# Peptides against a protein of PDB entry 5GWM: the designs that were tried, part 9

Target 1, 52 residues: chain A of PDB entry 5GWM
Amino acid sequence: DSAISKEDEERYQKLVTENEQLQRLITQKEEKIRVLRQRLVERGDAKGTELN

## One batch from the design tools (peptide; aimed at target 1 L25 K32)

Design b2_p15_2_s4 (made by RFdiffusion4, then SolubleMPNN; its pose is not in this set)
Fold by OpenDDE base, seed 3:
Structure b2_p15_2_s4 (fold): chain B 52 residues (1-52), chain A 15 residues (1-15)
Amino acid sequence: as target 1 above (52 residues)
Amino acid sequence: ELEKLEEEIKKLLEE
């Protein structure tokens, strides 16, 4: 039976935990990008309405 | 305000 070594299991769990942390960071940055894009659109629309 | 947006972009890039 190819029992995963305790060392390989600990390495795997570290990678899982790191990936979860990185995914949370990605989600936070994506939300910041969304908010910044929305503000750029609102400023573009405001300039468009001042020209109309 | 453009300055507030620039500061938020700067913070996003420094993180």
Scores: peptide ipSAE 0.074, ipTM 0.702, DockQ to the pose 0.100
OpenDDE base, seeds 1, 2, 4, 5: peptide ipSAE 0.064, 0.064, 0.071, 0.072; ipTM 0.685, 0.685, 0.700, 0.698; seed 1 fails the geometry check

Design b2_p15_3 (made by RFdiffusion4)
Pose (drawn by RFdiffusion4):
Formats: C-alpha cells, sequence, structure tokens
Structure b2_p15_3 (pose): chain A 52 residues (1-52), chain P 15 residues (1-15)
C-alpha cells in the first residue's frame, strides 16, 4: 500500500501483540477467581459491595 | 496460586 506504510503496520502489529498478552493474563486469574466466585457464593460474598 | 500469577503477569508486562 502506498498510504499504509510500515508505520501503520507496525503500530497495528504491536497493538494486536499487546492484546494477545494481557487477554491471556486475565484468563489465568479469571479461571481461578471463578472458583473463588463459587466459593464466595456460599459465603454470600458473590456480589461484594457495589454501591456505585 | 493467584499471587504467583500476579507476579508472573507483572514480570511479562515489564518485558
Amino acid sequence: as target 1 above (52 residues)
Amino acid sequence: ELEELEEEAEEELEE
């Protein structure tokens, strides 16, 4: 592309890379917190305190 | 296990 240079590409590529990193870091915690969620269901802490 | 994951996530983000 004459308009879309290496500049727009690198910006996009690196961005998608950022997405791939932290979406996996989330999942790792989520799955484990997910179990905590169930455990918190028995404690009634499932909702916590959301006054906002 | 969650504390380890948090440390690992911080180390990966610092890279």

Design b2_p15_3_s1 (made by RFdiffusion4, then SolubleMPNN; from b2_p15_3, 6 letters changed)
Fold by OpenDDE base, seed 1:
Structure b2_p15_3_s1 (fold): chain B 52 residues (1-52), chain A 15 residues (1-15)
Amino acid sequence: as target 1 above (52 residues)
Amino acid sequence: ELEEILKKAEEVLKE
């Protein structure tokens, strides 16, 4: 394996951290979508339940 | 799906 420079390692760690943050944001958005879909179901809004 | 892709990218960056 090629020795990674300290600068490249710091860049990779930033990308890892950013990816973890993006994953958390995805999960938060997915949960928000779930809650919105559930509220549409509870209201009997059939048009909102067609959102895949 | 995007979350899994990002997770795999993190694994590759840790090698």
Scores: peptide ipSAE 0.050, ipTM 0.649, DockQ to the pose 0.060
OpenDDE base, seeds 2, 3, 4, 5: peptide ipSAE 0.034, 0.046, 0.034, 0.034; ipTM 0.584, 0.639, 0.585, 0.583

Design b2_p15_3_s2 (made by RFdiffusion4, then SolubleMPNN; from b2_p15_3, 7 letters changed)
Fold by OpenDDE base, seed 2:
Structure b2_p15_3_s2 (fold): chain B 52 residues (1-52), chain A 15 residues (1-15)
Amino acid sequence: as target 1 above (52 residues)
Amino acid sequence: ELEEILEKIKKELAE
């Protein structure tokens, strides 16, 4: 049964593609947050070592 | 609407 119209399939594929793009963006933001946190730790450690 | 599409696909795969 060809119960899925071409329009429904195209709509589904668009949503799948958008979801994949959003997932990639989330991963990129999470990595950016990780890097920034690491830099803050390194700067904090450097400041602590300068005070001692 | 998306749920309906997913249910249609699921039914087709079960045939």
Scores: peptide ipSAE 0.048, ipTM 0.602, DockQ to the pose 0.022
OpenDDE base, seeds 1, 3, 4, 5: peptide ipSAE 0.047, 0.046, 0.033, 0.033; ipTM 0.604, 0.597, 0.588, 0.579; seeds 4, 5 fail the geometry check

Design b2_p15_3_s3 (made by RFdiffusion4, then SolubleMPNN; from b2_p15_3, 7 letters changed)
Fold by OpenDDE base, seed 2:
Parts: C-alpha cells; sequence; structure tokens
Structure b2_p15_3_s3 (fold): chain B 52 residues (1-52), chain A 15 residues (1-15)
C-alpha cells in the first residue's frame, strides 16, 4: 500500500480548498447574471425596442 | 440605461 506522503496530502487539501473557493465564485457570478437578466427582461417589457 | 448593465456584465466576465 503506497502511503500518501504528507506533502501529497497537503497538495490535495490545497486543491480541495481552491475548488471550493472557485465554486463559491461561480455561484456569486451566476446570481449576478440572474439579476442582470431580470433587469434586461424588465427593460424589454417596459420599453420594447428602445435601446437607450 | 443599458450601459450600466453592460458594465456589470463586463465586471462579471473579468477574471
Amino acid sequence: as target 1 above (52 residues)
Amino acid sequence: ELEEILKEIEEILKK
């Protein structure tokens, strides 16, 4: 059984932490996109084709 | 204004 080195475990934990941080960032961007899409819909319904 | 919505989109797309 090849025991994982302490350095390999530390590298793995760093990647897990980074992946969790990136996932949080993606979720935050997706929520902002949702809000912006809603503003575009509200403008389309209120102004038709008025691009101002 | 669409310009504010476009600016916010550009900020989201920044790395």
Scores: peptide ipSAE 0.233, ipTM 0.801, DockQ to the pose 0.085
OpenDDE base, seeds 1, 3, 4, 5: peptide ipSAE 0.233, 0.230, 0.222, 0.219; ipTM 0.801, 0.798, 0.799, 0.794; seed 5 fails the geometry check

Design b2_p15_3_s4 (made by RFdiffusion4, then SolubleMPNN; from b2_p15_3, 7 letters changed)
Fold by OpenDDE base, seed 2:
Structure b2_p15_3_s4 (fold): chain B 52 residues (1-52), chain A 15 residues (1-15)
Amino acid sequence: as target 1 above (52 residues)
Amino acid sequence: ELEEILKKIEEELAK
């Protein structure tokens, strides 16, 4: 039976924490992209309605 | 032994 060292556990926890932080950052960027795309659509629709 | 794995991960994240 093998057990992980305290050092190995600390390294693993750093990776887990970093992964969670990166996932939060990805989510934030994806939300920003969504908002920008929505604003682009709204501007396009307004322009289309003005032409009609 | 996780040092080599950590090093590889850090190298990929730095690119």
Scores: peptide ipSAE 0.039, ipTM 0.565, DockQ to the pose 0.036
OpenDDE base, seeds 1, 3, 4, 5: peptide ipSAE 0.036, 0.034, 0.035, 0.038; ipTM 0.612, 0.614, 0.617, 0.634

Design b2_p15_4_s1 (made by RFdiffusion4, then SolubleMPNN; failed a check: too like the target's own chain; its pose is not in this set)
Amino acid sequence: KEKLERLQKEVEELE

Design b2_p15_4_s2 (made by RFdiffusion4, then SolubleMPNN; its pose is not in this set)
Fold by OpenDDE base, seed 4:
Structure b2_p15_4_s2 (fold): chain B 52 residues (1-52), chain A 15 residues (1-15)
Amino acid sequence: as target 1 above (52 residues)
Amino acid sequence: SEKLERLKKEVEELE
């Protein structure tokens, strides 16, 4: 079993950490978009629904 | 995010 080098493990862990950080940021933006859409619906601003 | 998709693919190639 060829054990991965310490340098390869450190590179892998950096990529995993960056992926998790970017995924959290995407989820936060998606939730913000959901909240903004809900506020447009509550205001009766029917013109906000044209965002394809 | 195109960056996220690139990083996901690179992680999958290392696993």
Scores: peptide ipSAE 0.043, ipTM 0.629, DockQ to the pose 0.039
OpenDDE base, seeds 1, 2, 3, 5: peptide ipSAE 0.037, 0.039, 0.037, 0.040; ipTM 0.613, 0.611, 0.605, 0.623; seeds 1, 2, 5 fail the geometry check

Design b2_p15_4_s3 (made by RFdiffusion4, then SolubleMPNN; its pose is not in this set)
Fold by OpenDDE base, seed 5:
Structure b2_p15_4_s3 (fold): chain B 52 residues (1-52), chain A 15 residues (1-15)
Amino acid sequence: as target 1 above (52 residues)
Amino acid sequence: KEKLERLKQEVEELE
């Protein structure tokens, strides 16, 4: 088995770090979508209660 | 080659 070069290991660690950063960005966007959907529901419910 | 190829597959599985 050819030993991985230091440069190949550094490239792999950069890809892992980039993936972790992208995953954090996905989670932040999903949470923002969740909060926006919840606010739309709460506003819908508030309009339903003002009409009764 | 095999170790570097395994590491590339592990990255592709995380995307």
Scores: peptide ipSAE 0.056, ipTM 0.632, DockQ to the pose 0.033
OpenDDE base, seeds 1, 2, 3, 4: peptide ipSAE 0.055, 0.049, 0.049, 0.050; ipTM 0.631, 0.620, 0.612, 0.626

Design b2_p15_4_s4 (made by RFdiffusion4, then SolubleMPNN; its pose is not in this set)
Fold by OpenDDE base, seed 2:
Structure b2_p15_4_s4 (fold): chain B 52 residues (1-52), chain A 15 residues (1-15)
Amino acid sequence: as target 1 above (52 residues)
Amino acid sequence: KKKLEELQKEVEELE
């Protein structure tokens, strides 16, 4: 079994940390999209009440 | 080294 070099382990840990940062960013953007969609629905309902 | 630093900057620009 080829022991992973210290340099390869340090490279792997950087990629893990970057992946975790990207996953946090994805979650934040998904939440922003959810909130914007909800506000769009609420504004649609306000226009629907102005047409009656 | 440069490629990881470039990706980290691109992530920061997307925040």
Scores: peptide ipSAE 0.032, ipTM 0.512, DockQ to the pose 0.134
OpenDDE base, seeds 1, 3, 4, 5: peptide ipSAE 0.031, 0.028, 0.031, 0.028; ipTM 0.523, 0.563, 0.519, 0.537

Design b2_p15_5 (made by RFdiffusion4)
Pose (drawn by RFdiffusion4):
Parts: structure tokens; sequence; C-alpha cells
Structure b2_p15_5 (pose): chain A 52 residues (1-52), chain P 15 residues (1-15)
């Protein structure tokens, strides 16, 4: 592409890379916290305190 | 990049 140079590409590629990194990092915690969620359901802490 | 490495370390500590 004459308009879309290496510039736009590198910015996009690195951006998708950022996405792939931290979305995984989320899942790791989520799956484990998901179990805590169930456990918190028995405690009634499922909602916590959301006054906002 | 440094922030992403730190986040990875925190995720490992959390595990």
Amino acid sequence: as target 1 above (52 residues)
Amino acid sequence: EEELEELEEEAEEFE
C-alpha cells in the first residue's frame, strides 16, 4: 500500500500484540477468581459493596 | 514493554 506504510503496520501489529498479552493475563486470574466467586456466593460476598 | 513485563510478573505471583 502506498498510503499504509510500515508505520501504520507496525503500530497495528504491536497493538494486537499488546492485546494478546493481557487478555491472557486476565483469563488466568479470572478462572481462578471464578472459583472464588462461587465460594463467595456461599458467603454472600458475591456482590461485595457496589454503591456507585 | 516494561509495564507489560511487570503485569506478567504480577500474574505469576498471583498464581

Design b2_p15_5_s1 (made by RFdiffusion4, then SolubleMPNN; from b2_p15_5, 7 letters changed)
Fold by OpenDDE base, seed 1:
Structure b2_p15_5_s1 (fold): chain B 52 residues (1-52), chain A 15 residues (1-15)
Amino acid sequence: as target 1 above (52 residues)
Amino acid sequence: EEKLKKLEEETKKFL
């Protein structure tokens, strides 16, 4: 059975950790995009309510 | 394997 070398396991675990960090950054950016979209809607609605 | 090292160096460009 080809056991993964300790060096290859350590490299894999770094990539897993980096992927988890990138996933957190993606989630933060997605939330920022959601908030910005909501503010654009509210600004559109504010213009619509100012015309009524 | 050099492939894991290359992927690690590529991933570091995005952190």
Scores: peptide ipSAE 0.074, ipTM 0.680, DockQ to the pose 0.077
OpenDDE base, seeds 2, 3, 4, 5: peptide ipSAE 0.072, 0.069, 0.072, 0.049; ipTM 0.679, 0.673, 0.679, 0.626

Design b2_p15_5_s3 (made by RFdiffusion4, then SolubleMPNN; from b2_p15_5, 7 letters changed)
Fold by OpenDDE base, seed 2:
Structure b2_p15_5_s3 (fold): chain B 52 residues (1-52), chain A 15 residues (1-15)
Amino acid sequence: as target 1 above (52 residues)
Amino acid sequence: DEELKKLEQETKEFL
């Protein structure tokens, strides 16, 4: 059993932590995109109701 | 790893 070096394990844990941080940032950007899309729909629906 | 550091920087610039 090739014991994983303590240095390799510490490096892996840093990458895992960083990946989790990046995933949180992606989720925040996706939520921002969702809010922007919703505002575009609300403005589109307002224009559609004024044209009737 | 210089390649990993480049990818991290590109990701940071995209976000």
Scores: peptide ipSAE 0.061, ipTM 0.621, DockQ to the pose 0.158
OpenDDE base, seeds 1, 3, 4, 5: peptide ipSAE 0.046, 0.053, 0.055, 0.055; ipTM 0.675, 0.713, 0.716, 0.612; seed 4 fails the geometry check

Design b2_p15_5_s4 (made by RFdiffusion4, then SolubleMPNN; from b2_p15_5, 7 letters changed)
Fold by OpenDDE base, seed 4:
Structure b2_p15_5_s4 (fold): chain B 52 residues (1-52), chain A 15 residues (1-15)
Amino acid sequence: as target 1 above (52 residues)
Amino acid sequence: DEELEKLRKETQEFL
């Protein structure tokens, strides 16, 4: 039975935690990109209406 | 142009 060492399990758990943190950061940046794209579209439409 | 200034601020916060 190749039992994973406690050290290897601790390394794995650190990587899992880091990956979860990075996934949260990706989601936050994706939402920010969505907002920026929406503002660019709204501005594109506003060019027809002179809304500054 | 208030919308352009908002977009600049939002972009700056993204960086």
Scores: peptide ipSAE 0.084, ipTM 0.751, DockQ to the pose 0.045
OpenDDE base, seeds 1, 2, 3, 5: peptide ipSAE 0.083, 0.073, 0.075, 0.080; ipTM 0.750, 0.743, 0.743, 0.746; seed 5 fails the geometry check

Design b2_p15_6 (made by RFdiffusion4)
Pose (drawn by RFdiffusion4):
Structure b2_p15_6 (pose): chain A 52 residues (1-52), chain P 15 residues (1-15)
Amino acid sequence: as target 1 above (52 residues)
Amino acid sequence: EEEEELLEEIEEELE
């Protein structure tokens, strides 16, 4: 592409890379916190305190 | 104890 240079590409590529990293880091915690969610359900802490 | 182990596993995976 004459308009879309290496500039636009690198910016996009690195961006998708950022997405891939932290979305995995979320899943790791989520799956484990998901179990805590069930356990908190028995405690009644499932909702916590959301006054906002 | 099981909850503390899950939190420790999360901390280790993040390290």

Design b2_p15_6_s1 (made by RFdiffusion4, then SolubleMPNN; from b2_p15_6, 5 letters changed)
Fold by OpenDDE base, seed 2:
Structure b2_p15_6_s1 (fold): chain B 52 residues (1-52), chain A 15 residues (1-15)
Amino acid sequence: as target 1 above (52 residues)
Amino acid sequence: KEDEELLKEIEELLK
């Protein structure tokens, strides 16, 4: 049984932590996209084509 | 002014 080395476990845990951080960043960007899309819709509905 | 602000927020999101 090839036991996972301590170094391999530390590398794995680093990748898990990085993946969790990237997932949080994705979620934050998705929320910003939602807000910006809503502002664009509200502006389009209110002004038709008025670029001000 | 509101369009310029909205565009800046989009540009910042896409960085």
Scores: peptide ipSAE 0.340, ipTM 0.838, DockQ to the pose 0.157
OpenDDE base, seeds 1, 3, 4, 5: peptide ipSAE 0.349, 0.338, 0.342, 0.349; ipTM 0.843, 0.840, 0.841, 0.843; seeds 1, 4, 5 fail the geometry check

Design b2_p15_6_s2 (made by RFdiffusion4, then SolubleMPNN; from b2_p15_6, 4 letters changed)
Fold by OpenDDE base, seed 2:
Structure b2_p15_6_s2 (fold): chain B 52 residues (1-52), chain A 15 residues (1-15)
Amino acid sequence: as target 1 above (52 residues)
Amino acid sequence: KEDEELLKEIEEELK
């Protein structure tokens, strides 16, 4: 069994860390989108399609 | 005017 080199393990750990950081960023953007959609709904429901 | 305010709020949150 070819033992994973220390360099390959360090590369793998960097990719894992980067993936976790990207997942946190996705979650933050999804939450922002949720808040913006909620504000649109609140304004749309409060004023029965008065686009002024 | 209210639509312009909502658009500004959206633009600030998307920065």
Scores: peptide ipSAE 0.108, ipTM 0.695, DockQ to the pose 0.116
OpenDDE base, seeds 1, 3, 4, 5: peptide ipSAE 0.109, 0.106, 0.110, 0.112; ipTM 0.700, 0.693, 0.697, 0.702; seeds 1, 3, 4, 5 fail the geometry check

Design b2_p15_6_s4 (made by RFdiffusion4, then SolubleMPNN; from b2_p15_6, 5 letters changed)
Fold by OpenDDE base, seed 5:
Structure b2_p15_6_s4 (fold): chain B 52 residues (1-52), chain A 15 residues (1-15)
Amino acid sequence: as target 1 above (52 residues)
Amino acid sequence: KEEEKLLEEIRKELA
């Protein structure tokens, strides 16, 4: 029978947690990019807009 | 004014 040590499980869980944190960061950056692109699109589609 | 508004929106999202 194979078993994983407590230390190995803890290392695995640290990687899982790090992955989740990184995924949240990626999502946040992607949302920022989306918003910026949307604002640029909205400006491009706007008629009679002021340049100021 | 609208350009500055857009720039401000961009700044807010980049922050």
Scores: peptide ipSAE 0.107, ipTM 0.726, DockQ to the pose 0.108; fails the geometry check
OpenDDE base, seeds 1, 2, 3, 4: peptide ipSAE 0.100, 0.099, 0.094, 0.099; ipTM 0.716, 0.717, 0.714, 0.721; seeds 1, 2, 3, 4 fail the geometry check

Design b2_p15_7 (made by RFdiffusion4)
Pose (drawn by RFdiffusion4):
Structure b2_p15_7 (pose): chain A 52 residues (1-52), chain P 15 residues (1-15)
Amino acid sequence: as target 1 above (52 residues)
Amino acid sequence: EEEVEELEEEAEEFE
């Protein structure tokens, strides 16, 4: 592409890379916290305190 | 990059 140079590409490629990194880091915690969620359901802490 | 490294350390500690 004459308009879309290495510049736009590198910005995009690195951006998708950022996405791949931290979406995985979330899942790691989520799956484990998900179990805590169930446990918190028995404690009634499922909702916590959301006054906002 | 530093922020991603910190997040990775936090995720490892959490495990």

Design b2_p15_7_s1 (made by RFdiffusion4, then SolubleMPNN; from b2_p15_7, 8 letters changed)
Fold by OpenDDE base, seed 3:
Structure b2_p15_7_s1 (fold): chain B 52 residues (1-52), chain A 15 residues (1-15)
Amino acid sequence: as target 1 above (52 residues)
Amino acid sequence: EEELKKKEKEVQEFL
């Protein structure tokens, strides 16, 4: 039985927690990119409708 | 993404 050392479990949990935090940061950045893209489309569409 | 991928690799190498 590979008895996972308490130290190894604490290292694992630290890496998992850090990964989850980074995943949340990625999701927040992706949502920001999505919103910025949407605003660019809306501004493009507004300019396209004012020029026709 | 690269930092996340690095940490995912570190978790996999630790297991």
Scores: peptide ipSAE 0.085, ipTM 0.700, DockQ to the pose 0.043
OpenDDE base, seeds 1, 2, 4, 5: peptide ipSAE 0.056, 0.074, 0.084, 0.073; ipTM 0.631, 0.693, 0.691, 0.689

Design b2_p15_7_s2 (made by RFdiffusion4, then SolubleMPNN; from b2_p15_7, 7 letters changed)
Fold by OpenDDE base, seed 1:
Structure b2_p15_7_s2 (fold): chain B 52 residues (1-52), chain A 15 residues (1-15)
Amino acid sequence: as target 1 above (52 residues)
Amino acid sequence: SEELERLQKEVEEFL
């Protein structure tokens, strides 16, 4: 029965942690895209109104 | 406009 080595487990856990960090970054960028789209919509609707 | 300037800044900070 081949068990994963301690070194392979440590490498795997680093990749899991990195993947979780990258997922958080993706979520942050998705929210930023949402905010930018909202501002573009607000600016588009205001074509008849002087915006500050 | 100030809103356009804010939007441009947000795009730059995204990169």
Scores: peptide ipSAE 0.059, ipTM 0.719, DockQ to the pose 0.079
OpenDDE base, seeds 2, 3, 4, 5: peptide ipSAE 0.059, 0.057, 0.059, 0.061; ipTM 0.717, 0.716, 0.718, 0.724; seeds 4, 5 fail the geometry check

Design b2_p15_7_s3 (made by RFdiffusion4, then SolubleMPNN; from b2_p15_7, 7 letters changed)
Fold by OpenDDE base, seed 3:
Structure b2_p15_7_s3 (fold): chain B 52 residues (1-52), chain A 15 residues (1-15)
Amino acid sequence: as target 1 above (52 residues)
Amino acid sequence: EEELKKLEEEVQKFL
């Protein structure tokens, strides 16, 4: 049984931790995109109400 | 280690 070296396990745990950090950043960017899209809709609706 | 650090720096520039 090829036991994973301690060095390979430490490298794997770094990648797991990094992936969790990147997932948090993705969620933050997705929320920023959501807010920007909402502001674009609100500005579109404001232009639509000025044309009526 | 240096390759991982370079990848982290590239990802941080993209985000």
Scores: peptide ipSAE 0.062, ipTM 0.623, DockQ to the pose 0.140
OpenDDE base, seeds 1, 2, 4, 5: peptide ipSAE 0.052, 0.058, 0.052, 0.055; ipTM 0.683, 0.613, 0.679, 0.610; seed 5 fails the geometry check

Design b2_p15_7_s4 (made by RFdiffusion4, then SolubleMPNN; from b2_p15_7, 8 letters changed)
Fold by OpenDDE base, seed 2:
Structure b2_p15_7_s4 (fold): chain B 52 residues (1-52), chain A 15 residues (1-15)
Amino acid sequence: as target 1 above (52 residues)
Amino acid sequence: DEELRKLEEEVKKFL
């Protein structure tokens, strides 16, 4: 059984925490993209109603 | 471990 050193465990836990932070940032960017796409659709519909 | 240190420094560039 390869015993992981305390130093390697501390580095691993930092990488796990950083991965969780990056995942939160990805989710925030995905939500921002969703909102921007929705606003583009709503503006498209508004322009369509002005042309009729 | 130099490989873990490199990966840690790469991840920090995205934060």
Scores: peptide ipSAE 0.071, ipTM 0.656, DockQ to the pose 0.070
OpenDDE base, seeds 1, 3, 4, 5: peptide ipSAE 0.047, 0.044, 0.046, 0.053; ipTM 0.662, 0.652, 0.661, 0.590

Design b2_p15_8 (made by RFdiffusion4)
Pose (drawn by RFdiffusion4):
Structure b2_p15_8 (pose): chain A 52 residues (1-52), chain P 15 residues (1-15)
Amino acid sequence: as target 1 above (52 residues)
Amino acid sequence: EEEEVEELEEEAEEI
């Protein structure tokens, strides 16, 4: 592409890389916290305190 | 930015 140079590409590529990193890091916590969610259901802490 | 990502990975592994 004459307009889309290495610049636009590198910016995009590195951006997708950022997405891949941290979406994984989320899943790791989430699956584990998901169990905590169930446990908190028995405690009634499922909702916590959301006054906003 | 790389150090921050490493730190976040370490924190995720601790959980």

Design b2_p15_8_s1 (made by RFdiffusion4, then SolubleMPNN; from b2_p15_8, 5 letters changed)
Fold by OpenDDE base, seed 3:
Structure b2_p15_8_s1 (fold): chain B 52 residues (1-52), chain A 15 residues (1-15)
Amino acid sequence: as target 1 above (52 residues)
Amino acid sequence: EEEKLEELRREAEAI
């Protein structure tokens, strides 16, 4: 019943797969940002403790 | 959540 060609379905499936890969990459980058922020806080706290 | 996305895809492909 869908007027979607096999070529359009294959294109859609590629975009969906790419979107999933991009979402995984975003999650990995967000985790890396979280860890870097934590290290900056720990270094800020260490400098704060050295300055007090 | 990934399983729910796969379910939604299978549902969309079945229409």
Scores: peptide ipSAE 0.070, ipTM 0.662, DockQ to the pose 0.028
OpenDDE base, seeds 1, 2, 4, 5: peptide ipSAE 0.054, 0.060, 0.055, 0.060; ipTM 0.658, 0.657, 0.646, 0.656

Design b2_p15_8_s2 (made by RFdiffusion4, then SolubleMPNN; from b2_p15_8, 6 letters changed)
Fold by OpenDDE base, seed 2:
Structure b2_p15_8_s2 (fold): chain B 52 residues (1-52), chain A 15 residues (1-15)
Amino acid sequence: as target 1 above (52 residues)
Amino acid sequence: KEEELKKLREEAEKI
């Protein structure tokens, strides 16, 4: 096994940390999109029931 | 923030 340099390991760990932060941000945006879609459905259904 | 990043790296090294 080629010994990974300390510098390469420190660079890899920075990329792992950045990817974890980006994944948390993606999850937060996906949850916000889910909530906004649900509110649009609830408003659409309210208009559909008033037209009958 | 630097100490939080350090903790996240120490967790990633355990994987």
Scores: peptide ipSAE 0.058, ipTM 0.640, DockQ to the pose 0.045
OpenDDE base, seeds 1, 3, 4, 5: peptide ipSAE 0.041, 0.055, 0.041, 0.042; ipTM 0.596, 0.633, 0.616, 0.619

Design b2_p15_8_s3 (made by RFdiffusion4, then SolubleMPNN; from b2_p15_8, 6 letters changed)
Fold by OpenDDE base, seed 4:
Structure b2_p15_8_s3 (fold): chain B 52 residues (1-52), chain A 15 residues (1-15)
Amino acid sequence: as target 1 above (52 residues)
Amino acid sequence: KEEELEKLRKEAEEF
């Protein structure tokens, strides 16, 4: 039985943790893109309504 | 409208 070495398991766990951090960052950037797009739409619609 | 545009610019710069 080729047991995964403790070193290989520690390397794998680091990659899993890094991947989870990157996924959180992606989600944050996607939400920021959503907000920016929404504000651009609101401004586009507001060209018919004087919002200061 | 200018204040909203300036907010959008700041939000984009911090991206």
Scores: peptide ipSAE 0.083, ipTM 0.693, DockQ to the pose 0.107
OpenDDE base, seeds 1, 2, 3, 5: peptide ipSAE 0.080, 0.080, 0.081, 0.078; ipTM 0.689, 0.688, 0.690, 0.687; seeds 1, 3 fail the geometry check

Design b2_p15_8_s4 (made by RFdiffusion4, then SolubleMPNN; from b2_p15_8, 5 letters changed)
Fold by OpenDDE base, seed 4:
Structure b2_p15_8_s4 (fold): chain B 52 residues (1-52), chain A 15 residues (1-15)
Amino acid sequence: as target 1 above (52 residues)
Amino acid sequence: EEERLQELEKEAEEV
């Protein structure tokens, strides 16, 4: 039982909360990248079908 | 979402 001080526990909880917020932000950016890639494919396919 | 944070905090206190 390493007695973690109440202050160290409060610091740890802040880091956990920050990590979760950063993970949510990563997921939102990854989804935005996915949507942008899909729109680039759809525009590429539209140009490929007009050139044949 | 807050329940999962509380579970992770609790698991970390048990170590």
Scores: peptide ipSAE 0.075, ipTM 0.693, DockQ to the pose 0.031
OpenDDE base, seeds 1, 2, 3, 5: peptide ipSAE 0.069, 0.062, 0.020, 0.032; ipTM 0.686, 0.679, 0.440, 0.557; seed 3 fails the geometry check

## One batch from the design tools (peptide; aimed at target 1 E18)

Design b2_p16_1_s1 (made by RFdiffusion4, then SolubleMPNN; its pose is not in this set)
Fold by OpenDDE base, seed 1:
Structure b2_p16_1_s1 (fold): chain B 52 residues (1-52), chain A 16 residues (1-16)
Amino acid sequence: as target 1 above (52 residues)
Amino acid sequence: SEIREQIEKKEEEEKK
């Protein structure tokens, strides 16, 4: 059993929390992209979606 | 992208 130090556990929890924050940000941006894409499709302006 | 900047900032903070 690799005894995970208390410091390693604290680092892990920090990384998990940060990852969850980043995933929330990704989801928020994906929702914005979805809404904008839908509006562009509804307007017939298909050229706006290539911004990676 | 704002997301890439946030990732890069976190990676830089982790290297200190």
Scores: peptide ipSAE 0.047, ipTM 0.560, DockQ to the pose 0.094
OpenDDE base, seeds 2, 3, 4, 5: peptide ipSAE 0.037, 0.045, 0.043, 0.048; ipTM 0.595, 0.559, 0.549, 0.566; seed 5 fails the geometry check

Design b2_p16_1_s2 (made by RFdiffusion4, then SolubleMPNN; its pose is not in this set)
Fold by OpenDDE base, seed 1:
Structure b2_p16_1_s2 (fold): chain B 52 residues (1-52), chain A 16 residues (1-16)
Amino acid sequence: as target 1 above (52 residues)
Amino acid sequence: EEIRKKIDEEIEKEKK
């Protein structure tokens, strides 16, 4: 039975933890992008209403 | 360890 070594299990858990950290960072940047996009749309609509 | 350290530094930078 090719049971993964204890060392391979520890490496796996490190990679899982690092991936969770990266996912949190991605989510934070995606939220910043969402807020900025919303503000740009609202400003675009305001400029569009002034030009009309 | 070096990759983990760089990730932690970038996360801490984004929290400020």
Scores: peptide ipSAE 0.030, ipTM 0.476, DockQ to the pose 0.216
OpenDDE base, seeds 2, 3, 4, 5: peptide ipSAE 0.026, 0.035, 0.026, 0.043; ipTM 0.457, 0.527, 0.467, 0.539; seeds 3, 5 fail the geometry check

